# Peptides against a protein of PDB entry 3J47: the designs that were tried, part 85

Target 1, 121 residues: chain A of PDB entry 3J47
Amino acid sequence: IRLTNQLKSLKGLQSKLKDVVEYLDKVINKELPINHTILGKLQDVFNLLPNLGTPDDDEIDVENHDRINISNNLQKALTVKTNDELMVIYISNLVRSIIAFDDLIENKIQNKKIQEQRVKD
Target 2, 69 residues: chain B of PDB entry 3J47
Amino acid sequence: YEEKEESNLAATKSMVKIAEQYSKRIEEEKELTEEELKTRYVGRQDPKKHLSETADETLENNIVSVLTA

## One batch from the design tools (peptide; made by RFdiffusion4, then SolubleMPNN)

Design b2_p20_1_s1
Fold by OpenDDE base, seed 1:
Structure b2_p20_1_s1 (fold): chain B 121 residues (1-121), chain C 69 residues (1-69), chain A 20 residues (1-20)
Amino acid sequence: as target 1 above (121 residues)
Amino acid sequence: as target 2 above (69 residues)
Amino acid sequence: SEEKKKEEESLKFLDLLLRA
């Protein structure tokens, strides 16, 4: 369920991004005015997604490249953080599994000892 | 989409909390391992059981963390 | 005796895992 929701959100974001791009292209071509509502929604998404660096539609200038780079850097940093967290979780799970296995072995040994004692009695 | 976003946000917050608790979980796991070691040496079942239980709890917490992530 | 040997091996394996 969670994975499915994440995938759906990602797809939705992708679709929205595509729409924004299409809108921006139309604005660039002077076919349509800037849709403030779409921009606002995009900003909200970016606020929720730390610094995805959407170039502000209003500043057309060359500085957009730097903003895109900043956004990419943030995304990269977030990806690294996520990977680290995943690694920690993996290691923790492994350790727990090992401990559980050790306990299982010990229990088996104890059971065997009990059985041997019963045979002697 | 909004529901999913809310769920993701909640998960992210949970992950932060998990990170804070991670050190504690590691310590709990170590304690269980020590008890198991003592049980092997002394042949006492109770300490071993306690260690195993703590390890299981730690594992469960990690699983929940993974599911939240 | 063979069963005990297997248990010991399992314990050794666990020890190895814990050390790794």
Scores: peptide ipSAE 0.482, ipTM 0.839, DockQ to the pose 0.008; fails the geometry check
Fold by OpenDDE base, seed 4:
Structure b2_p20_1_s1 (fold): chain B 121 residues (1-121), chain C 69 residues (1-69), chain A 20 residues (1-20)
Amino acid sequence: as target 1 above (121 residues)
Amino acid sequence: as target 2 above (69 residues)
Amino acid sequence: SEEKKKEEESLKFLDLLLRA
């Protein structure tokens, strides 16, 4: 279920990203005005999903370079945060696994001792 | 897509919670290990069992966290 | 003796896990 939802979300995001790119191209070419609704939705998507490689929806105007850099920095910061979280989860899983294995080994040793005692009786 | 989005949102919230509790989980894991060590040393099965159970719970939580991530 | 060897191997495995 979760994987299916993730896949669906990814597909949806991919489609939306494609649409955004197409829209941005049209805006750049002055074929269409900026659609605020699309931008808002895109912003929502970006807030929900860590984005590594999405081009900024901002018009590449020279004056926007600083804003673009700020946006990129924010995105980078969010990505770093996500990576840190993933790393923590990974380490936690590893530690839990180690503990579980330790317990299994101990249980096995105990079972062996019990079996040995039964043979002696 | 909407259902998936909702699920992802819930997962994201869960991840935030997991991140917040991560330090606590690490400490809990350490405590379990200590209890296991103590149980091994004392030869008492009950504390060891409890440690194992706690470790399992911690593992399960981590798995859920990974699945949510 | 064989059972003891298995136990030792298990302990070694645990040690390896702890080191990893």
Scores: peptide ipSAE 0.471, ipTM 0.841, DockQ to the pose 0.008; fails the geometry check
Fold by OpenDDE base, seed 5:
Structure b2_p20_1_s1 (fold): chain B 121 residues (1-121), chain C 69 residues (1-69), chain A 20 residues (1-20)
Amino acid sequence: as target 1 above (121 residues)
Amino acid sequence: as target 2 above (69 residues)
Amino acid sequence: SEEKKKEEESLKFLDLLLRA
């Protein structure tokens, strides 16, 4: 299911990228103004799909080599961001585990003290 | 496509929120540790227990964050 | 003695953290 959804999203992104490319070509030719809404949506798609812009996944025209590079750089940046987030989560889990272990040790120490006191009584 | 996009958007927002709350969670963990230290000195188990519980909650939140990421 | 025991426990915990 997740893979299917990812594929569908990628296909949608590909279509949108194609539209953006067409729009940009028209803008370069001074035929149309820049559509900011399309660009914003594209950015949103890139933020949601870090794998977008890989040469293997994007059917981007070879003629758009510079655009491909930009997309790849963005994808890389998003991947790095995701990795950083995962790292933070990992560190947080480790810290929590350490605290829990510390509490466990303290509880054991207290239990030992209680037992020692009972033996003295 | 739309459902997947919505799901991804929600996940991304959740990740951002997790990152923002990370510092707060760390601080909460420190507070629990301080309470534990106080309990060690005073010999009162109740504050220590409370700290431990807070630490556990923080851990659970981190696990949920990992699952969401 | 109790303080020393607590310190030892803390050191053990730290060691565990370092190993993880």
Scores: peptide ipSAE 0.466, ipTM 0.838, DockQ to the pose 0.008; fails the geometry check
Fold by OpenDDE base, seed 2:
Structure b2_p20_1_s1 (fold): chain B 121 residues (1-121), chain C 69 residues (1-69), chain A 20 residues (1-20)
Amino acid sequence: as target 1 above (121 residues)
Amino acid sequence: as target 2 above (69 residues)
Amino acid sequence: SEEKKKEEESLKFLDLLLRA
């Protein structure tokens, strides 16, 4: 569910970005007038997004890029961070699985002992 | 889309917290394993159960962290 | 038969892990 929601959000963002690009192309081609409201909203979105194109923000964004897979340099850093997080999660899951197996084995042993005692009684 | 974005943001924040807590969770898991081992020797079911529960919680947290990541 | 039972229990455990 969470991954599905993330994918949906990403798809929505991609669609919106495509629409913006198409709009900008139309404006550049003088097919449509500049809509200031749309541009303002887009600018707000860009301000909220890590600055993908500015090298100085790339350092701050590089730290964020380690967190978020969205932009190239920042995205690269974010990809690394994502990979690290995935590794941690994977290891944690393995450890939990091992513990769960240990508990199951112990439960089985106990159940066997209980059954043996019942047969002796 | 907005709901998913909010969820992703929350997940990202949670991942940072999870990363910090990961070491603690590993320790908790180890403690549960030790309790299971002790319970195996002592024959006390309650400590083993507690260890198992802690291990499960650690696993769940890891899963949530992975999903957030 | 005992080995098969152990395998079945292991599978059940795996199912529990997957559900958790």
Scores: peptide ipSAE 0.480, ipTM 0.845, DockQ to the pose 0.011; fails the geometry check

Design b2_p20_1_s2
Fold by OpenDDE base, seed 3:
Structure b2_p20_1_s2 (fold): chain B 121 residues (1-121), chain C 69 residues (1-69), chain A 20 residues (1-20)
Amino acid sequence: as target 1 above (121 residues)
Amino acid sequence: as target 2 above (69 residues)
Amino acid sequence: SELEKKEKENEGFLDLELKL
């Protein structure tokens, strides 16, 4: 459910971005007049987005450790944090797996003992 | 879309909490292992089962964390 | 006609925004 909701949101955003690009292309080609309301909203969105454009801009250490934002510079910092989190999760899963295996082995040993007792009876 | 966005935000917050609780989960897993060891010595099947269940719950929580990530 | 096209695009954009 959670993953599905995230995917739906991303798809919606992607569709909107596509529409914006198409609109901007039409405006550039003078096929459509500029919609000032849409442009104002887009400018607001761009101001909220981390700077995507210049590869030469110094790694602004944007403190927001939050996940994969679209902007490459913020994305690098976010990528490092994400990697650390993934490592922790990986280790946790390994530990759980080991515990599960230990339980399985013990169950097998017990079953073997029960069978041996039945053969002696 | 808003409902999904809210869900994603909640998931992100949960990931932060998972990182903080990771050490606690490791400790809980160790405790379960000790109970299993005790069960091996005492021969009580029920404590062993409980330990296994707790280990499974810990694993499930980690998987959910991965999926949220 | 061009104005009408722009109005329709704006309406579609607003609808998408409401769905998000």
Scores: peptide ipSAE 0.389, ipTM 0.792, DockQ to the pose 0.148; fails the geometry check
Fold by OpenDDE base, seed 5:
Structure b2_p20_1_s2 (fold): chain B 121 residues (1-121), chain C 69 residues (1-69), chain A 20 residues (1-20)
Amino acid sequence: as target 1 above (121 residues)
Amino acid sequence: as target 2 above (69 residues)
Amino acid sequence: SELEKKEKENEGFLDLELKL
């Protein structure tokens, strides 16, 4: 159920993103007038989307004005926070994987011992 | 969409809680690993199995947390 | 018309927003 809901949500998001891209392409091509409301909502979505991009892009456009700096600082702070959370999750998953691997090795050893005992009998 | 947003908000709040729980789970995982190590020496299957199960549960929870994040 | 297509797209977008 949870995975299905997540998948459904992801599919919905994907579909919406596709529609947005199509809309943006039409706007870029001047096929449709710029709907400011849609654009504003898209901007909000983009602002809410953590820049999943490479953290290295922090070097890019330092030059733009003070107000952008606050937004960028907030975005940067949010990005850092997101990165930290992702890092923690990654480490946790790694640790779990290691433990699972250790258990697998142990199970394999036990199975081998059982087989050896069966052959002796 | 509203249900999804609400679910995402709930998930985000849960993630904060999960992060705290994760720290605790990591400690529990370490304890289990030590127990498995001890069990490996003693040859008793039961503690090792329990450790493995706990590790798996911890892994599953982390995966769910990652998927929710 | 092209205008109708755009309106339909906007409606679709609105519907998607409502579903979200």
Scores: peptide ipSAE 0.342, ipTM 0.783, DockQ to the pose 0.167; fails the geometry check
Fold by OpenDDE base, seed 2:
Structure b2_p20_1_s2 (fold): chain B 121 residues (1-121), chain C 69 residues (1-69), chain A 20 residues (1-20)
Amino acid sequence: as target 1 above (121 residues)
Amino acid sequence: as target 2 above (69 residues)
Amino acid sequence: SELEKKEKENEGFLDLELKL
């Protein structure tokens, strides 16, 4: 469910970004008049986005680094954090797998003992 | 899309919590493995089953953490 | 007609934003 929602949000964002780019291209080419309301909203979105080109804002973005590599410098920091988190998850999954394997071995040993007892009876 | 965004935000917060609890989960998994080893010596199925179930739960939590991440 | 097309695009964008 969570992954599906994240994928849906990402797809929606991608579609919106595509529409924005198409709109901006039409405005730049003077094919369509500028919609001031849309432009204002886009400006607000850009202001909320981490600065892609400024290295100084990288420190603030390092804390958000666990989130998606959206913006380049912030995105790089986010990528590192994401990698670290993925490593932790990977190790945890391995540990769980090992425990599950140990349980499986024990179950097999028990089953073998039960079978041996049945043959003796 | 809004519902998904809210879910992603919640998931991110959950990941921070998961990271904090990760060490605890690893320790819990180790304890379960030790219990399984002890159960092998005692020959009782019930403790072994419990250890296996706990290991599965720990694995599931890790998967959820990865998905949240 | 061109103005109407732009207005429709803007409306579509607003609708998408509301869905997100």
Scores: peptide ipSAE 0.335, ipTM 0.794, DockQ to the pose 0.154; fails the geometry check
Fold by OpenDDE base, seed 1:
Structure b2_p20_1_s2 (fold): chain B 121 residues (1-121), chain C 69 residues (1-69), chain A 20 residues (1-20)
Amino acid sequence: as target 1 above (121 residues)
Amino acid sequence: as target 2 above (69 residues)
Amino acid sequence: SELEKKEKENEGFLDLELKL
C-alpha cells in the first residue's frame, strides 16, 4: 500500500511536470496564453527545488543529505543517502528472512518428530 | 496524490526512527534465534515458537522500514 | 478555439494539482 501510494504520487508528479513542460513550450511558441497562476506556482516549486544547475561543490550542506531526492544534484547526495537507507533495509529484510527460514526448518523438524512418534504409536 | 504524499512523508520520518531501531531489532532477532536453539534442545515448542514469532515481527518491521525508505 | 484549448489545459493542470 505505501509503496503503491509513493509510486502513484511519483507518477502524478511526473505527469504534472510533463504537462507543465508542454504548457511552457506552447507559451513559448505563442500557442497559448500564459496562465499566471500556474506559472507562479511552478516558479514557487522551482524556487523550492535545490539549485540543480551549478554544482558549486561547497554548499552541499550536510543538512540536505536527508531530504528526499526531489532534485538531481542535491538529489545525488540524497540519492546516496537513500541508497544507504535502502541497503540497510535490504540487509534487515535478509536477516529477518533468514530467521524466518530457520524457524521454518525447526517447525519441519518438529513435525517430522511428531509424525515419527505417531508411527511408533 | 495528497494522501500518498502525506504517507510518504510519514514514511520518511519513520525511516529515521527505523535506523535507530534497526540495531535493537537485530538484537531481538538474535534473542529469538537463541530461544529457538534452546527449544530444540529442551523440546519445548512454546519458547521456540515465540522466538520465531518475534523474528517474524522483526522481519516485518524491517520490511515496513524498507518500504518507508 | 485556441483560447478555449488553453483554458482547458490550465483547468487540467489545476485538476491534477488538486489530485496530488
Scores: peptide ipSAE 0.349, ipTM 0.807, DockQ to the pose 0.153; fails the geometry check

Design b2_p20_1_s3
Fold by OpenDDE base, seed 3:
Structure b2_p20_1_s3 (fold): chain B 121 residues (1-121), chain C 69 residues (1-69), chain A 20 residues (1-20)
Amino acid sequence: as target 1 above (121 residues)
Amino acid sequence: as target 2 above (69 residues)
Amino acid sequence: SEEEKKEKENLGFLDTLLKL
């Protein structure tokens, strides 16, 4: 459910970005008038997005490293954090798998002993 | 989208909690392994079963954590 | 009209923004 919601949000964002690009292309081609309200909202969104463009601008807010991918540069840092988290999850799953495997081996050993006992009886 | 964002925020908070719980889960996993070891030595099926169950629960929690992440 | 199409696109975009 949570992952599905995250994916849905991401898909929504992707769709919006696509629409923005298409809108901008139409405006550039003088096919459509500029919607000022949408542009204003987009500008607000872009202002809230970590600065994608110039890698040189200082506000690599190092502190936001802990949060998921905000846009490109901050997003890169966030991607690293996400990767670290995924690694932890992966390791955890691996550990659980090992434990489960150990239990399986033990169960097999027990089953073998039971079978051997049955053959002796 | 807001509902999804809220869910993602909740998931993120859960991930932080999971990180804390991860240490505990590792300990629980160790306890299960110890019980399995004890079961191997003592031949007590119950501790082994309990260890296996705890390991499974730990795995499930990790999977849920991954899915939440 | 092309303007009406644009207005509809804008509305759709706004709806998408609101749903985010």
Scores: peptide ipSAE 0.446, ipTM 0.801, DockQ to the pose 0.194; fails the geometry check
Fold by OpenDDE base, seed 2:
Structure b2_p20_1_s3 (fold): chain B 121 residues (1-121), chain C 69 residues (1-69), chain A 20 residues (1-20)
Amino acid sequence: as target 1 above (121 residues)
Amino acid sequence: as target 2 above (69 residues)
Amino acid sequence: SEEEKKEKENLGFLDTLLKL
């Protein structure tokens, strides 16, 4: 469910970005007038987004990108962080699974012992 | 989209916490395994069960962390 | 039987593992 929601959000963001690019291209080509309200909202979105274009914000955003795969350089750092987190989770799950199997084996051994005792009685 | 974004933000915060807790969880899992080993030697089911439960909780937390990530 | 009870416990454990 969460992964599906993240994927959906990412797809929505991608679609919105595409729409913005298309709009900006139309404005540049003078096909459409500049809509100040849309530009203001886009500017607000860019201000809320980690600074994708400035290397220094790319450092803060690299730290944030180590967390969130949103923008390319920062996104690379975030991708690396996400990969590291996924690896940690995977290893942890594997370890828990191993422990659970060990417990199962022990339970099986105990059950066999109880059965053997019943056969002797 | 907004609900998913909010969920992802919460998940990211949880992942940071999970990363910090991961080392602790690994240690807790090791402790559970040690208790299981001890329980095998002592023949006491209760400590072994407790270790198994702790391992399960650690696994669940890791799964939640992965899902949040 | 007690053996059947143990087998059920093992199955229950497996089910718990599968639910995790």
Scores: peptide ipSAE 0.480, ipTM 0.845, DockQ to the pose 0.010; fails the geometry check
Fold by OpenDDE base, seed 4:
Structure b2_p20_1_s3 (fold): chain B 121 residues (1-121), chain C 69 residues (1-69), chain A 20 residues (1-20)
Amino acid sequence: as target 1 above (121 residues)
Amino acid sequence: as target 2 above (69 residues)
Amino acid sequence: SEEEKKEKENLGFLDTLLKL
């Protein structure tokens, strides 16, 4: 379920990014006016999912200079925040692993001590 | 998509919370390590076990945090 | 019209965003 939802979201995001790029291209070509609502929604998506800052998003952002730049900057900031959170989690896992390792070492030492005592008896 | 977005948002919020709790978890891990050290010196298996359990809990929480992220 | 096409694209994009 989670993976499926993630994949669906990713696909949706990819599609959206593509649409944004296409929209931006049209705007650059003066074929379409800038749709602020789309940008707002994109920003909301970025706010909800910092990982949505794909290179494709950056490329889309180049086309609609001012609004897109804001969106990209926000997305980038959110991505950085997400990365920071991931780093914290990673470090936490490492710390836990270290503690677990320490416990294993202690257990091994205890076992060795018990064996040595049994040999002396 | 909305369900996934909501899930991702919840995960992100959880990650932030995990980040905040990370410092606390580090401290808890340190405490566990101290208890383990004490158990080694005292030769009491029970304190060592407790330290190990606390370390495991800390690790588990970190794993859950990673999975939530 | 080209404007209508753009509007449709925007709507489609919005729909995609909403589905996410």
Scores: peptide ipSAE 0.474, ipTM 0.812, DockQ to the pose 0.224; fails the geometry check
Fold by OpenDDE base, seed 5:
Structure b2_p20_1_s3 (fold): chain B 121 residues (1-121), chain C 69 residues (1-69), chain A 20 residues (1-20)
Amino acid sequence: as target 1 above (121 residues)
Amino acid sequence: as target 2 above (69 residues)
Amino acid sequence: SEEEKKEKENLGFLDTLLKL
């Protein structure tokens, strides 16, 4: 179920990205005016899924207009926040692992002492 | 998609809560380590075991947090 | 019109987002 949902989400994202690219191409070609509603929805999607922005789209978005820069700044800020959260989680896991390792060592030492005592008896 | 979005939102909220609890967990881990050190010095098994169990629980919670993140 | 086409694309995109 979880994996299936992830795959479905990925497929939906892929479809959306394709639609975005097609829309952007039409805008670049001056075939269509910039639809702010679509852009807003895209921003919402990026806000919900900060990691799903292909680095390439983020880089492309950085180069052009001031409004895109604001969106990019927000996306960048969200990305930074996500990275910070991931870093905190990583450090926490590392610390827990170290503590668990210390306990393992202590248990091993105790077991060794018990064995030594049994041999002396 | 909606179910996944809801799950992701719940996960994100959980992550925020985990971040808040993280500082507390770190402190608890430190306390456990100190107790373990004391137990190691005194040779009393019970406090050391308790410290180990709490450290394991803390680790498990972090793993769950990582899987949710 | 081209604008109507864009609106249709936007609606399609919205539908995709809602399904996510």
Scores: peptide ipSAE 0.463, ipTM 0.797, DockQ to the pose 0.185; fails the geometry check

Design b2_p20_1_s4
Fold by OpenDDE base, seed 2:
Structure b2_p20_1_s4 (fold): chain B 121 residues (1-121), chain C 69 residues (1-69), chain A 20 residues (1-20)
Amino acid sequence: as target 1 above (121 residues)
Amino acid sequence: as target 2 above (69 residues)
Amino acid sequence: DEEKKKEEENLKFLDSLLKL
C-alpha cells in the first residue's frame, strides 16, 4: 500500500513537472503569457516540497539564479538530512541484526549442550 | 495523490518520532545484549530468549521506520 | 485563444494536483 501510494505520488509529480516544463517553454518562447496563478501554485508546491529535485518551474527570472541556488542548497541540505536519517536507520538495523545473530549463536550453543546431555544419558 | 501525500506526511511525523527515540532504542538494544550475555553465563534459556525477542522487535521497528521514511 | 489555452493548462495542472 505505502509503496503504491509513493509511486502514484511520484507519477503525479512527474506529470505535473512535465506540464510545467511545457508551460514554461511556451512562456519562454512568448507563445503564452505568464500565468501568475499557475506560477504561484507551483511556488507553493516548491515551498511545501523543497527536496523534490524538480527545478521545472522555469519562470524563475535570471536574478533567481541565486534563489535557484538557494533552493538547490535547501534541496541539497534536505538531501543531506535524509541521508543522515537513512544512515541512522541503517546503523539501527545493523545493531538489531547483530543482537539477533548473538541470540542465534546462544540458541545454537544451548542446542549443542542439550544434544551432548542426551548422548551422555 | 492526496491519500499518498497524507501517508507521506504521517510517515514524516513518524520519522521525527523515530529520530527522537532512536538513542533510547539503541540503549535498549544494548541492555538486551547485556542480558543475553548474562544469560549465557547463568545458562538460563529464558532470559536469552527474551533478549533475542526484544532485539528482533527493535530491528523490526527500525526497518518499519526506514520504510516509512 | 492563447489565454484560453493557458486556462486549460491551468485546469489540467489543478486536476493533477487534486489527483495527488
Scores: peptide ipSAE 0.446, ipTM 0.796, DockQ to the pose 0.152; fails the geometry check
Fold by OpenDDE base, seed 1:
Structure b2_p20_1_s4 (fold): chain B 121 residues (1-121), chain C 69 residues (1-69), chain A 20 residues (1-20)
Amino acid sequence: as target 1 above (121 residues)
Amino acid sequence: as target 2 above (69 residues)
Amino acid sequence: DEEKKKEEENLKFLDSLLKL
């Protein structure tokens, strides 16, 4: 269920991003007027993405390459954060498994001592 | 979409809280291991059992956290 | 003897886990 919901959200995001790209391409080609409401919602989405600095309205001409790099850097930072979280979870599970194993060994040693005592009696 | 975003945000906040709880649980787990080591030397079964139970609870909580992630 | 061998194997496994 959770993985399915994550996949559905990712697919929905991908579809929305595709629609935005198609819209932006049409605006760039002057086929459609700039819809300020769509741009505002897109900006809100970008502002919810931590490092997407508000490009001030004025300088349209800064090369597409830097924006792609910023998105990639944010994605990389999010990937690093996710990796750190997964690493902590992994180490935690490993530590718990080790402790549980230590207890099992001790229980086995105790059971053996009890059995040896029963044989002496 | 909004409901899913809200759910993801709530899940992320829960994960941060779980991470803090996890750090505390790791410390509790270490204390239990030291008590087990002492109990092995002193022959006191009770502290060792308590440590084992706390370690098991900590493991269960991590498994639930992983399943929640 | 087999039970002791299993305990030794478990101890070795635990030692390996502690080294990770």
Scores: peptide ipSAE 0.470, ipTM 0.840, DockQ to the pose 0.009; fails the geometry check
Fold by OpenDDE base, seed 5:
Structure b2_p20_1_s4 (fold): chain B 121 residues (1-121), chain C 69 residues (1-69), chain A 20 residues (1-20)
Amino acid sequence: as target 1 above (121 residues)
Amino acid sequence: as target 2 above (69 residues)
Amino acid sequence: DEEKKKEEENLKFLDSLLKL
């Protein structure tokens, strides 16, 4: 389910990117006037999906260096947040592994005591 | 797409909840380790086994969290 | 006609967004 949803999202993103490129080409060729409503919605989508800025989307933002910097800062912040989360998960797993190891040591000590008692009998 | 977005949002909220639960689980894990120490003194295997099982369950939950992250 | 074409493209784009 999750992987399928990721693939579907990626496919939808790809289709959207294609539509954006086609629209931009038409605008560049002066075949269509710039539709501000479409551009605004596109910007909203990019703001909601800061990491989905393909290098080509960065080319669109090249005229807006300030916005690129904001997007990059947001992307960095999201990356940092993701790294922090991964770090917490890693530490958690490490702690669990240590506890499991302590239990193994205790089990070994108990088994040794049982064997020592059997040798005395 | 919307269903996936909703699922991702739910997953993100779940991760935040997992982080809160994680802090609690760490505390529970410490308590279990203390009980194991006490069990070593009493020589009773049963509380120690229960502690080990709880630690394993905590580990499993972290692994699931990693897979869902 | 060009404005209509753009509107249709916008609608298609919106539909694609709604499917995401």
Scores: peptide ipSAE 0.452, ipTM 0.783, DockQ to the pose 0.146; fails the geometry check
Fold by OpenDDE base, seed 3:
Structure b2_p20_1_s4 (fold): chain B 121 residues (1-121), chain C 69 residues (1-69), chain A 20 residues (1-20)
Amino acid sequence: as target 1 above (121 residues)
Amino acid sequence: as target 2 above (69 residues)
Amino acid sequence: DEEKKKEEENLKFLDSLLKL
């Protein structure tokens, strides 16, 4: 359910971005009049987007670890954070698996003792 | 779209909370393992079962965290 | 008319993004 909702939202965003690009191309080609209301809203959205810096500009120490936003440099920092979080989750799952395995071993040992007792009786 | 966004925001907040609670969950898991060890010495099945159940709950919470990430 | 309808849909979606 959660993954399906995330995929649906991402598809909706992708479709909208495509529509915006198509609209901008038509405006550039003078095929359509400039809709000032749409352009104003697009500018507001772009101002909320992390600056897509050119690939050549250096180490911007943007400590903005928390917002999954579209900029490649911010994406690299977010990718590092995501990798660290995934590593912690992986270690936690490994520890839980070890505990579950220890319980299974103990259950087998107990079952073996019960069988040995039944053979002696 | 809005319901999915709300779900994603809730999931992200849950991930942060899971990261903060991770150390506590590790300690809870150790306490359960110690209780299981004590149960092996005492020969009582009930404490062992409780330990296994809490380990399973801890595992499920980590799986949900992975699925959210 | 179809293009205006598409622009209105785009505006609604942009408004939804700004409310996020």
Scores: peptide ipSAE 0.446, ipTM 0.811, DockQ to the pose 0.414; fails the geometry check

